# Ledger of designs, part 231: peptides against a protein of PDB entry 7PB4

Target 1, 105 residues: chain A of PDB entry 7PB4
Amino acid sequence: KMLNIKEYKEKLLSTLGEFLEDHFPLPDRSVKKKKKNIQESSVNLITLHEMLEILINRLFDVPHDPYVKISDSFWPPYVELLLRNGIALRHPEDPTRIRLEAFHQ
Target 2, 218 residues: chain B of PDB entry 7PB4
Amino acid sequence: DALQMAVGYFEKGPIKASQNKDKTLEKHLKTVENVAWKNGLASEEIDILLNIALSGKFGNAVNTRILKCMIPATVISEDSVVKAVSWLCVGKCSGSTKVLFYRWLVAMFDFIDRKEQINLLYGFFFASLQDDALCPYVCHLLYLLTKKENVKPFRVRKLLDLQAKMGMQPHLQALLSLYKFFAPALISVSLPVRKKIYFKNSENLWKTALLAVKQRNR

## One batch from the design tools (peptide; made by RFdiffusion4, then SolubleMPNN)

Design b2_p18_7_s3 (from b2_p18_7, 7 letters changed)
Fold by OpenDDE base, seed 5:
Structure b2_p18_7_s3 (fold): chain B 105 residues (1-105), chain C 218 residues (1-218), chain A 18 residues (1-18)
Amino acid sequence: as target 1 above (105 residues)
Amino acid sequence: as target 2 above (218 residues)
Amino acid sequence: SLAEQLLRLMVQELVELH
């Protein structure tokens, strides 16, 4: 029974990863070469899959404080997407922190 | 109408007070089955019953019987199919119900009114190729859905990897041949020119019913 | 969007499996 749940979980994670690559890809780094000067800190944006993994892991690892701090690696449209769809919630007192929605309500 | 009463029973659920819950369920299920196979169901009736069959509201045996009688009188709404796929994501349906759903979707594909939203689910269907039980039916569905825009390098790699794992399956070869047609530069491998694309003619449980629907809508 | 709705459902299922 436990092996079947693990295999199913892995399959679902794989399915989610593919779904996210197809429907919610990161913007192509084809930012136009033109503007010269500003040291735009090459913050590597994480995938929506990685973002969800972080949020899920935090929910289960630290259930009493399930909030993750929004880093510069979090693409703002993904944060907005998760919030708009009720997948994530913003911390009531700290707008820089989000948690995965506890769907058990 | 007996059909309206039956659909209403499945929609509202069993009223707590009836001592003969199983007999009432069977009566309504037989009513739906009889009408569906004789005349087909209206798009609204399919919308309601398809959602019920995949929601997990009833047991697997009942859900399987409902899904088997999802035969349109005229058309199936794309929205009903989208809702059905959403229920597959919730995981409340059995593996056998998922297989039956993909078989149904392939069989009923031409009766779906629009394909725009279904085409957006391409990635979801493609991910289901990893399921050995679903793979033959998903390949057939993808063969019907695939546009040039869906043929990406990463999907080609996944199909080739799947072929390496499963061998040269006819359904997978059919899909790869279509991919090569749209993007010949992505598939360097010589595919055997199979003159006939053989998807498993899973005896289309609905073949006779679908012929009758096509004759009535002419 | 449909994709957003499906995303929510898939995430919900993943949470339920943990």
Scores: peptide ipSAE 0.577, ipTM 0.520, DockQ to the pose 0.293
Fold by OpenDDE base, seed 4:
Structure b2_p18_7_s3 (fold): chain B 105 residues (1-105), chain C 218 residues (1-218), chain A 18 residues (1-18)
Amino acid sequence: as target 1 above (105 residues)
Amino acid sequence: as target 2 above (218 residues)
Amino acid sequence: SLAEQLLRLMVQELVELH
C-alpha cells in the first residue's frame, strides 16, 4: 500500500511537471531585454513545479509553520496564480510568506 | 507512408504555400480516418493527433473528426490521455469536443495501457461532474476509476447535492451505489438497488471499431 | 481558467496522498 502511494505520488509529480511545463512555462528570458535600466537581477527564477515542491515539502516537514518565504526566485505571477486559485495562502501578518492551502475541507 | 504524411501535416500545420489548403487538409483527414477505422492507429500517432485535436490548432469540425478516429491498433498511452486532459483545462476546445473526449475516454478505457496517472486525475474528473453536458460521461468514467481511497466525505456530499439538483439520474445513481459499496457509512440515504448499471452504452460511436480492434488483437 | 482549476485539483490530490 505505501509503495503504491509513493509511486502514485511520483507519477503525479511527474504529470504535474509536464503539465506545468506545457501550460505555465517561465517567461522567456528574452522578453526582459527591452527595458535597459532595471538591473538584470541575475536571479534564476524557479519553475512553478519547484515552487510547488517547496510548498508541499514545507507543509509536511514543518506543519506548525508551513510558511515559505517568498524569495526573488519566485516569479510574482506564479505567486499570484497560486493565491488566486486558493492553492496557497499568504501569511496574515507577513505578506512575504506563503503556505500551501490545507485542502482538508 | 500516406499516414505518416498526414500525421506530419497535422503536427507541422499547413505549409503556407499550398494554394489548396482545404483540399490538402481533407485529403489528410480522410487518410487518418481510413487507417484508423480499418487498422487502428499506433500509440504514437494517437499521441500526436489527440493533442492536436484538443489544442485548438484547427477548427472544431476538424478537431471533432480527428477525435472520432482516435482508434488504437493496440493500446493508448496513458501519457497521451494525461496530455489530452491538460488541453481540456486550457479551454481552447469547444464544449462539444469535451463531451466527445469523455465519450472517447470511456469507450477506449480498456485500451489505455496504464491507469495510475489517470487515477491521479480523479479529482479533476470529479470536478467536471458539475457540467450538465459532461455529467453522464464523467459518472461513467468515475465508475471505472473509483477506488475505496477516492470515496471521501466531501465527494459524497457533492454527489448528494448534485443529485438534489439534477434528480435521480441513472448514471449518478450508479456512481453513488459504487460509493456506498466502498463506504456504506458515508451514505445514509437508501439508494434504489438498481440491478443494471445503465450507462448509455448505446451511444458508443466506436462500438464497431472496438469490436474490430478486439478481433485483430486475439 | 480550466488549467488553473486542474492545477488546484492536482495539488490537492498530491497533498491528500501525503
Scores: peptide ipSAE 0.498, ipTM 0.673, DockQ to the pose 0.485
Fold by OpenDDE base, seed 2:
Structure b2_p18_7_s3 (fold): chain B 105 residues (1-105), chain C 218 residues (1-218), chain A 18 residues (1-18)
Amino acid sequence: as target 1 above (105 residues)
Amino acid sequence: as target 2 above (218 residues)
Amino acid sequence: SLAEQLLRLMVQELVELH
């Protein structure tokens, strides 16, 4: 029973990953070629899939403090996307922390 | 092609300069209806027209007519269905259009090429059970979609609460029976063993068309 | 966007499955 649920979750996560790659890809690194001088802060941006995984895991692993600190690896447009769509919420006292919305119906 | 011109009209919208906008609309709508009922529509045509019907670009009467003629020649793309469901969330379509969409989705279920992404929308469909107008058709859809992994304690509670509110509806009983089959430990309530699963005949609107599609694909 | 609405639905389903 547990194996089937895990397998199903993994399949759903995989399908979500594919969906996110198609509809919400990271900006192509290729456009950065022209402007010489801005120090390529080598901050490895995480995918939206990875961001969601972090948020989901935090919600379930630490339900009393489900907030994740926004790091430099969080692409700002993804943060805005999640907030705008009610997928994530900002911490009321710390705007640098976000949580996954508890879709408690 | 007359159909391509009609689809293009709905996609691009009415050209401003046409004095007879309503006559042009009706002409193109009749073209789509005639082709859809006679031959079915290509997956690409369904993709375009289904989005238009649910986007709120046109009035409810037009949207209803478009949706009624979403008859495949061969297959419906899963992506078209996923996009259609997203429009239901935007709330620009009428309640009657939503009902018609779920009826259509049930009727056309076997013609959808894949079900992988649709299965990810299980929770959304399940949440729509609270709408009394949608409930019979959503139960039928969920009956087609439900896998063992979808049967969760919270969903069982919601179904039992819905049963307490609405009474023992045939469509709800059918879904509960399926849930009990997958997870008998979660449903302690004795469900009457109904030999026949009864859903409202959502297919009736397309019965003749679906028979024709099945005959052409054979 | 439509994609954004779908994203919300998919995430909601994932959360409900946990």
Scores: peptide ipSAE 0.500, ipTM 0.662, DockQ to the pose 0.410
Fold by OpenDDE base, seed 1:
Structure b2_p18_7_s3 (fold): chain B 105 residues (1-105), chain C 218 residues (1-218), chain A 18 residues (1-18)
Amino acid sequence: as target 1 above (105 residues)
Amino acid sequence: as target 2 above (218 residues)
Amino acid sequence: SLAEQLLRLMVQELVELH
């Protein structure tokens, strides 16, 4: 039973990854090249898949503090996407922290 | 009428007061089955019943029987299909129900009124290729949906990886051949020239019903 | 969007499996 759940979870994660690559790809780095001399903080943006993985893992690893601090690696449109769709919630006192929504209702 | 009462039963759920819930369920299920196979179902009836079959409201046996009688009188609404796919993501239906749904979707593809929203689900369907049980039917569906804009290098790589894992499956070869047709530069591998593309599992549970639908709509 | 709805459903399923 546990092996089947693990395999199914891995399969679902893989399916999610492919789905995210199709529908929510990172913007090509090329678009930011045209504007001004502002310090190329070459912040490596993480994929939406990686972002979701972090949020899911935090929810289960630290259930009493399931919030993740938004880093510069978090592409702002992804954060807004998750919030808008009720997939994530902002911390009520710290807008720089987000959690995965507890879908258990 | 008897059909409206049956659909209403499935929509509202069993009335608690029925002493013989199973007999009532069976009666209504037989009513839906009889009408569906004889005349087909209206788009609205399919919308309601398809949603019920995938929502997990009833047991797998009931869901399977409902899904098997999703035979249109005329057309199936694209919105019904989109809602159905959303239920596949919730995971409240069995693996067998998912397989049956993809078989149904392929079988009924020409009776779906529009394809615009279904085409937006291309990435979701493509991701479902990793399911070994779904893969043959998903390949067939993708064969029907694939446009030139869908053929991307990463999808080619995924199909070739799947072929390396599971061998030269006819359904994968059919899809790869279509990909090569749209983007020959992305597929360097020589594909066997098959004169006929066969999706083996095309023997449609609905073959007789589909012939009847086509005859009624002539 | 449809993609956003499917994303929510897939994430929900992942959480439920845990």
Scores: peptide ipSAE 0.576, ipTM 0.516, DockQ to the pose 0.270

Design b2_p18_7_s4 (from b2_p18_7, 8 letters changed)
Fold by OpenDDE base, seed 1:
Structure b2_p18_7_s4 (fold): chain B 105 residues (1-105), chain C 218 residues (1-218), chain A 18 residues (1-18)
Amino acid sequence: as target 1 above (105 residues)
Amino acid sequence: as target 2 above (218 residues)
Amino acid sequence: SLKEQLLRLMVEELVELE
């Protein structure tokens, strides 16, 4: 039973990864330099997959403080996507911190 | 090969220089249709064409015709189905195309080579029950996919709520009966014992084609 | 969107499996 669950989890993770790559890719930086002062912040954006991994890992590793601080590597539209869909929850007192939603009632 | 040229046309798109784009499109579409209904398509051809039909690359009429001729010679790759489902999420296909896809998926279910990945999409299919147009076909699909591990209390509640809203639909009753079979403790409601499970479209669009496929693979 | 719903469902299932 445990082996089947692990295999299932791995398959699900793989499927999720492929799904995210296909449908939630990082924004193409190649959009033409229109001159607007987009400060060339050299900040490497992480994928939505990586964001989810961080949130999931934090939930299980530190269940008493499952919140992750939003860094500049977090693409804001994806943060909002997670919040809007009830996948993540913003900290009530600190808007710079989010956690994975506890789906287990 | 005429089929290879046709598939290549759909994959690469119309060559810019062709003055008669519509005639060329129709020619290639007819080629695919003829081969599909006579001999079936190879798994690789289905992979390419199914992706095209759901990607929104062509108009709804073309997509519908392509999807209707997704008849396998032998098997359909599970990967093709997973990719197809992902396209349903992007919203580039019409509602009618979505319905047709679910009908196709149910009709071709036995010809899909593996079910491991498609079973991972159980939650997605279950969520699609809320769409009134899809509900009958999704119930049928879930009836084919449901395992004991999929039967959870929250899904039972959702099905019962849906029944309260829609009434005692035969397709919903079939799915609930299966749920009760796997987890009788979760369903306190007495379900009518139906001797025969009836899903809509006992006559699928592919009935004759499927018979031919089965005869060729015997 | 169905896309976003699928994402939620996949994440929910992953969390449930852990």
Scores: peptide ipSAE 0.463, ipTM 0.627, DockQ to the pose 0.530; fails the geometry check
Fold by OpenDDE base, seed 5:
Structure b2_p18_7_s4 (fold): chain B 105 residues (1-105), chain C 218 residues (1-218), chain A 18 residues (1-18)
Amino acid sequence: as target 1 above (105 residues)
Amino acid sequence: as target 2 above (218 residues)
Amino acid sequence: SLKEQLLRLMVEELVELE
């Protein structure tokens, strides 16, 4: 039973990865380099997959404080996507922190 | 059972013109209260009783007591909340009942099964910010509901105007901080860095009951 | 959207398997 669960988990992770690549890619970094000298700090955005990984890991690694600080690497539309779909929750006292929703059977 | 009879009484009204209408009503209220606080109410029971509490069918005292015991056993249906908001639009409930409803809505927010339709009511809730009695609780609700798509220039202006009128209230600051997070370009004003967001309703009437519900559903 | 619903379901299932 444990082997089947592990195999299934691996398959699910693979499927999720493919699904995210196909349907939730990063926005084209077509930052039009308009040459104006404002060092728009090219903030390296992380993928939705990476965001989910961070949130999942935090939930299990630190269950008493499962919140992750939103950095500038978090693409705001994807943060919103997670929140509106009930995948993530905002911290009640800090809007810059989110947690993965605890899904109960 | 006693609960079914009580819910039926509130839904259908008194069957018999009994001389002891008040005693019968009190009996049924106590039944609902006891079950709600002990075990919570089923979503169907909340659907019925919540609508009754806001419909103006009974007096303010009765409506207040019903609303105070709208504690879920598991979940609250979003449809029940939408219907409840529709009753607020009709205006048959007292101001105190409206305040209590928003407090209830914030307190029970996590127990509502879905938020899609509630999110569509964003504009309605936002319009209620102008009511001084509702403003703190509405800010808290909006803090929970606000998406980037809701952050519009006209709403930013309204919030800033409210701040100018009411001062830098903690609940307004909390909402503005969230707005700035979603749309920093729309808020040029430096907001005080607050380490902690404060909402007046942090100690809600249902705190103990909600803890019990969460423990039962684990 | 359907894709967002599927995303939620996949994440939920993944979390349940952890």
Scores: peptide ipSAE 0.505, ipTM 0.423, DockQ to the pose 0.298
Fold by OpenDDE base, seed 2:
Structure b2_p18_7_s4 (fold): chain B 105 residues (1-105), chain C 218 residues (1-218), chain A 18 residues (1-18)
Amino acid sequence: as target 1 above (105 residues)
Amino acid sequence: as target 2 above (218 residues)
Amino acid sequence: SLKEQLLRLMVEELVELE
């Protein structure tokens, strides 16, 4: 029974991943070579799928402190998307921390 | 092709400020209806028209007519269904349109090419059980979608609460019986052994058309 | 957007299953 739930969860995550890849891809680094010194902040952006995975895992692994610190790897537009759609909540005292919304209240 | 012109009209909207907008609209609706009932619609046509019917671009009467003629020639794309469900969340469609959509979804369920993404919307459908008008059709849909993994304690509680509120409805009993089959430990209540699962015949609106589709695809 | 609404629904379902 536990194996089936895990398998189903994995399948859902996979399907979600495919959905996110199709509809919410990372911005293509359009290499427009214009020379301006924008410090190539070499920060590897994580996918929206990875963001959600982190948030979900944190909610279940650490339910008493379900907040995740926003790093430079979090693409700001996707953070805003999660917040705007009620998928994530910002910490009331620390705007750099977000949690997955508790949908079951 | 007359159908392509009709679909294009609904997709792009009326280009010319023609004084006879209503006549043109009716002409195109009749074209779509005639083709849909005679031959069915291609998956691409259903994708476009289903989206339009639920987007609120047109009035309720037009949307209802479009939705009633969403009859596939062969298959319906799962993506079209997912998009349609997303429109239900926006709240621009009428209650009657929502009911019709769920009836359509149940009736056309076997013609949907894949169910993987639809299964991810299980929770959304389950939440719609609280709507008294939708409940019978949503129960039928959930009966078709429910897997063992969907049967959770909180959903069992919600179904039992709903049963307490609405009484022993046949459609609710059917769903509960399925839940008990998958997770007998979660349902302590003795359900009457119903030999026949009874859902409202949602297919009645499309019965003739569905028979024709099945005959063409044999 | 419609896509964003679908995303919310999918995430909600995933959370409910855990």
Scores: peptide ipSAE 0.469, ipTM 0.613, DockQ to the pose 0.422
Fold by OpenDDE base, seed 4:
Structure b2_p18_7_s4 (fold): chain B 105 residues (1-105), chain C 218 residues (1-218), chain A 18 residues (1-18)
Amino acid sequence: as target 1 above (105 residues)
Amino acid sequence: as target 2 above (218 residues)
Amino acid sequence: SLKEQLLRLMVEELVELE
């Protein structure tokens, strides 16, 4: 039963990955480098798929503290998307931390 | 191959330089239709064309015609179906296209190579029950997909609420009966024992084609 | 959006399966 669940999870993640690639791609790097001196720390943005994977893994790995710290690699619009759609919740005391929503009502 | 050219046309889009874009489109569409109804399409061709039909790349009339000719030669890839479902969510297809897709999905259900990923989309399909136009076909699909593990208290409540709203629809009753079979403790309401499950004949559009496919694969 | 709803539902199913 556990093997089947893992396999199903992997398949679902794969499906989700394909869905996200098609419909929620990373922003095109073509955003015009406005020349301002901000040290372009070329922060590699992670995909929405990777974000979700991190959130899901954290929920299961550390259920007592399922919050993930938002890094610079998290594209803000995707964070907002997750929050807006009730997929993620912001930590009540630390806005830099988000968790996957517990869908078990 | 004329079919390959036609599929390539739909995949790549109309080449700008063709003065007779509409004639070319119609030619390729007819090619696809003819092959699909005569021989069926390869899984790869269905993968490409199904995505195109639901992507909104072409007009509703073209998309409808493409979708109607998504007839497999042998099998449909589950991945193609998953991709198609993803397109339904993007909202680029018409309501009529969505209905047609669910009808197609039900009609072609047995020709899908695997059901594992489709089963994982159970929640998505279940949510589509709220659409009055989709509800009959979604119930049929769910009837085919439902496993004991899918029968949850919240889904039972939603179905009962839907029944309260829409009345005792045959397709909804069929699904509820299946739910009761898997989880009798969750459904306290006495469902009339309907001996015959009546779903709308989703297969009617493809009946002849499906018979031909079955005959070729025997 | 329907797209966002699907995303939510897919994630919900993932969580329900763990």
Scores: peptide ipSAE 0.468, ipTM 0.624, DockQ to the pose 0.477; fails the geometry check

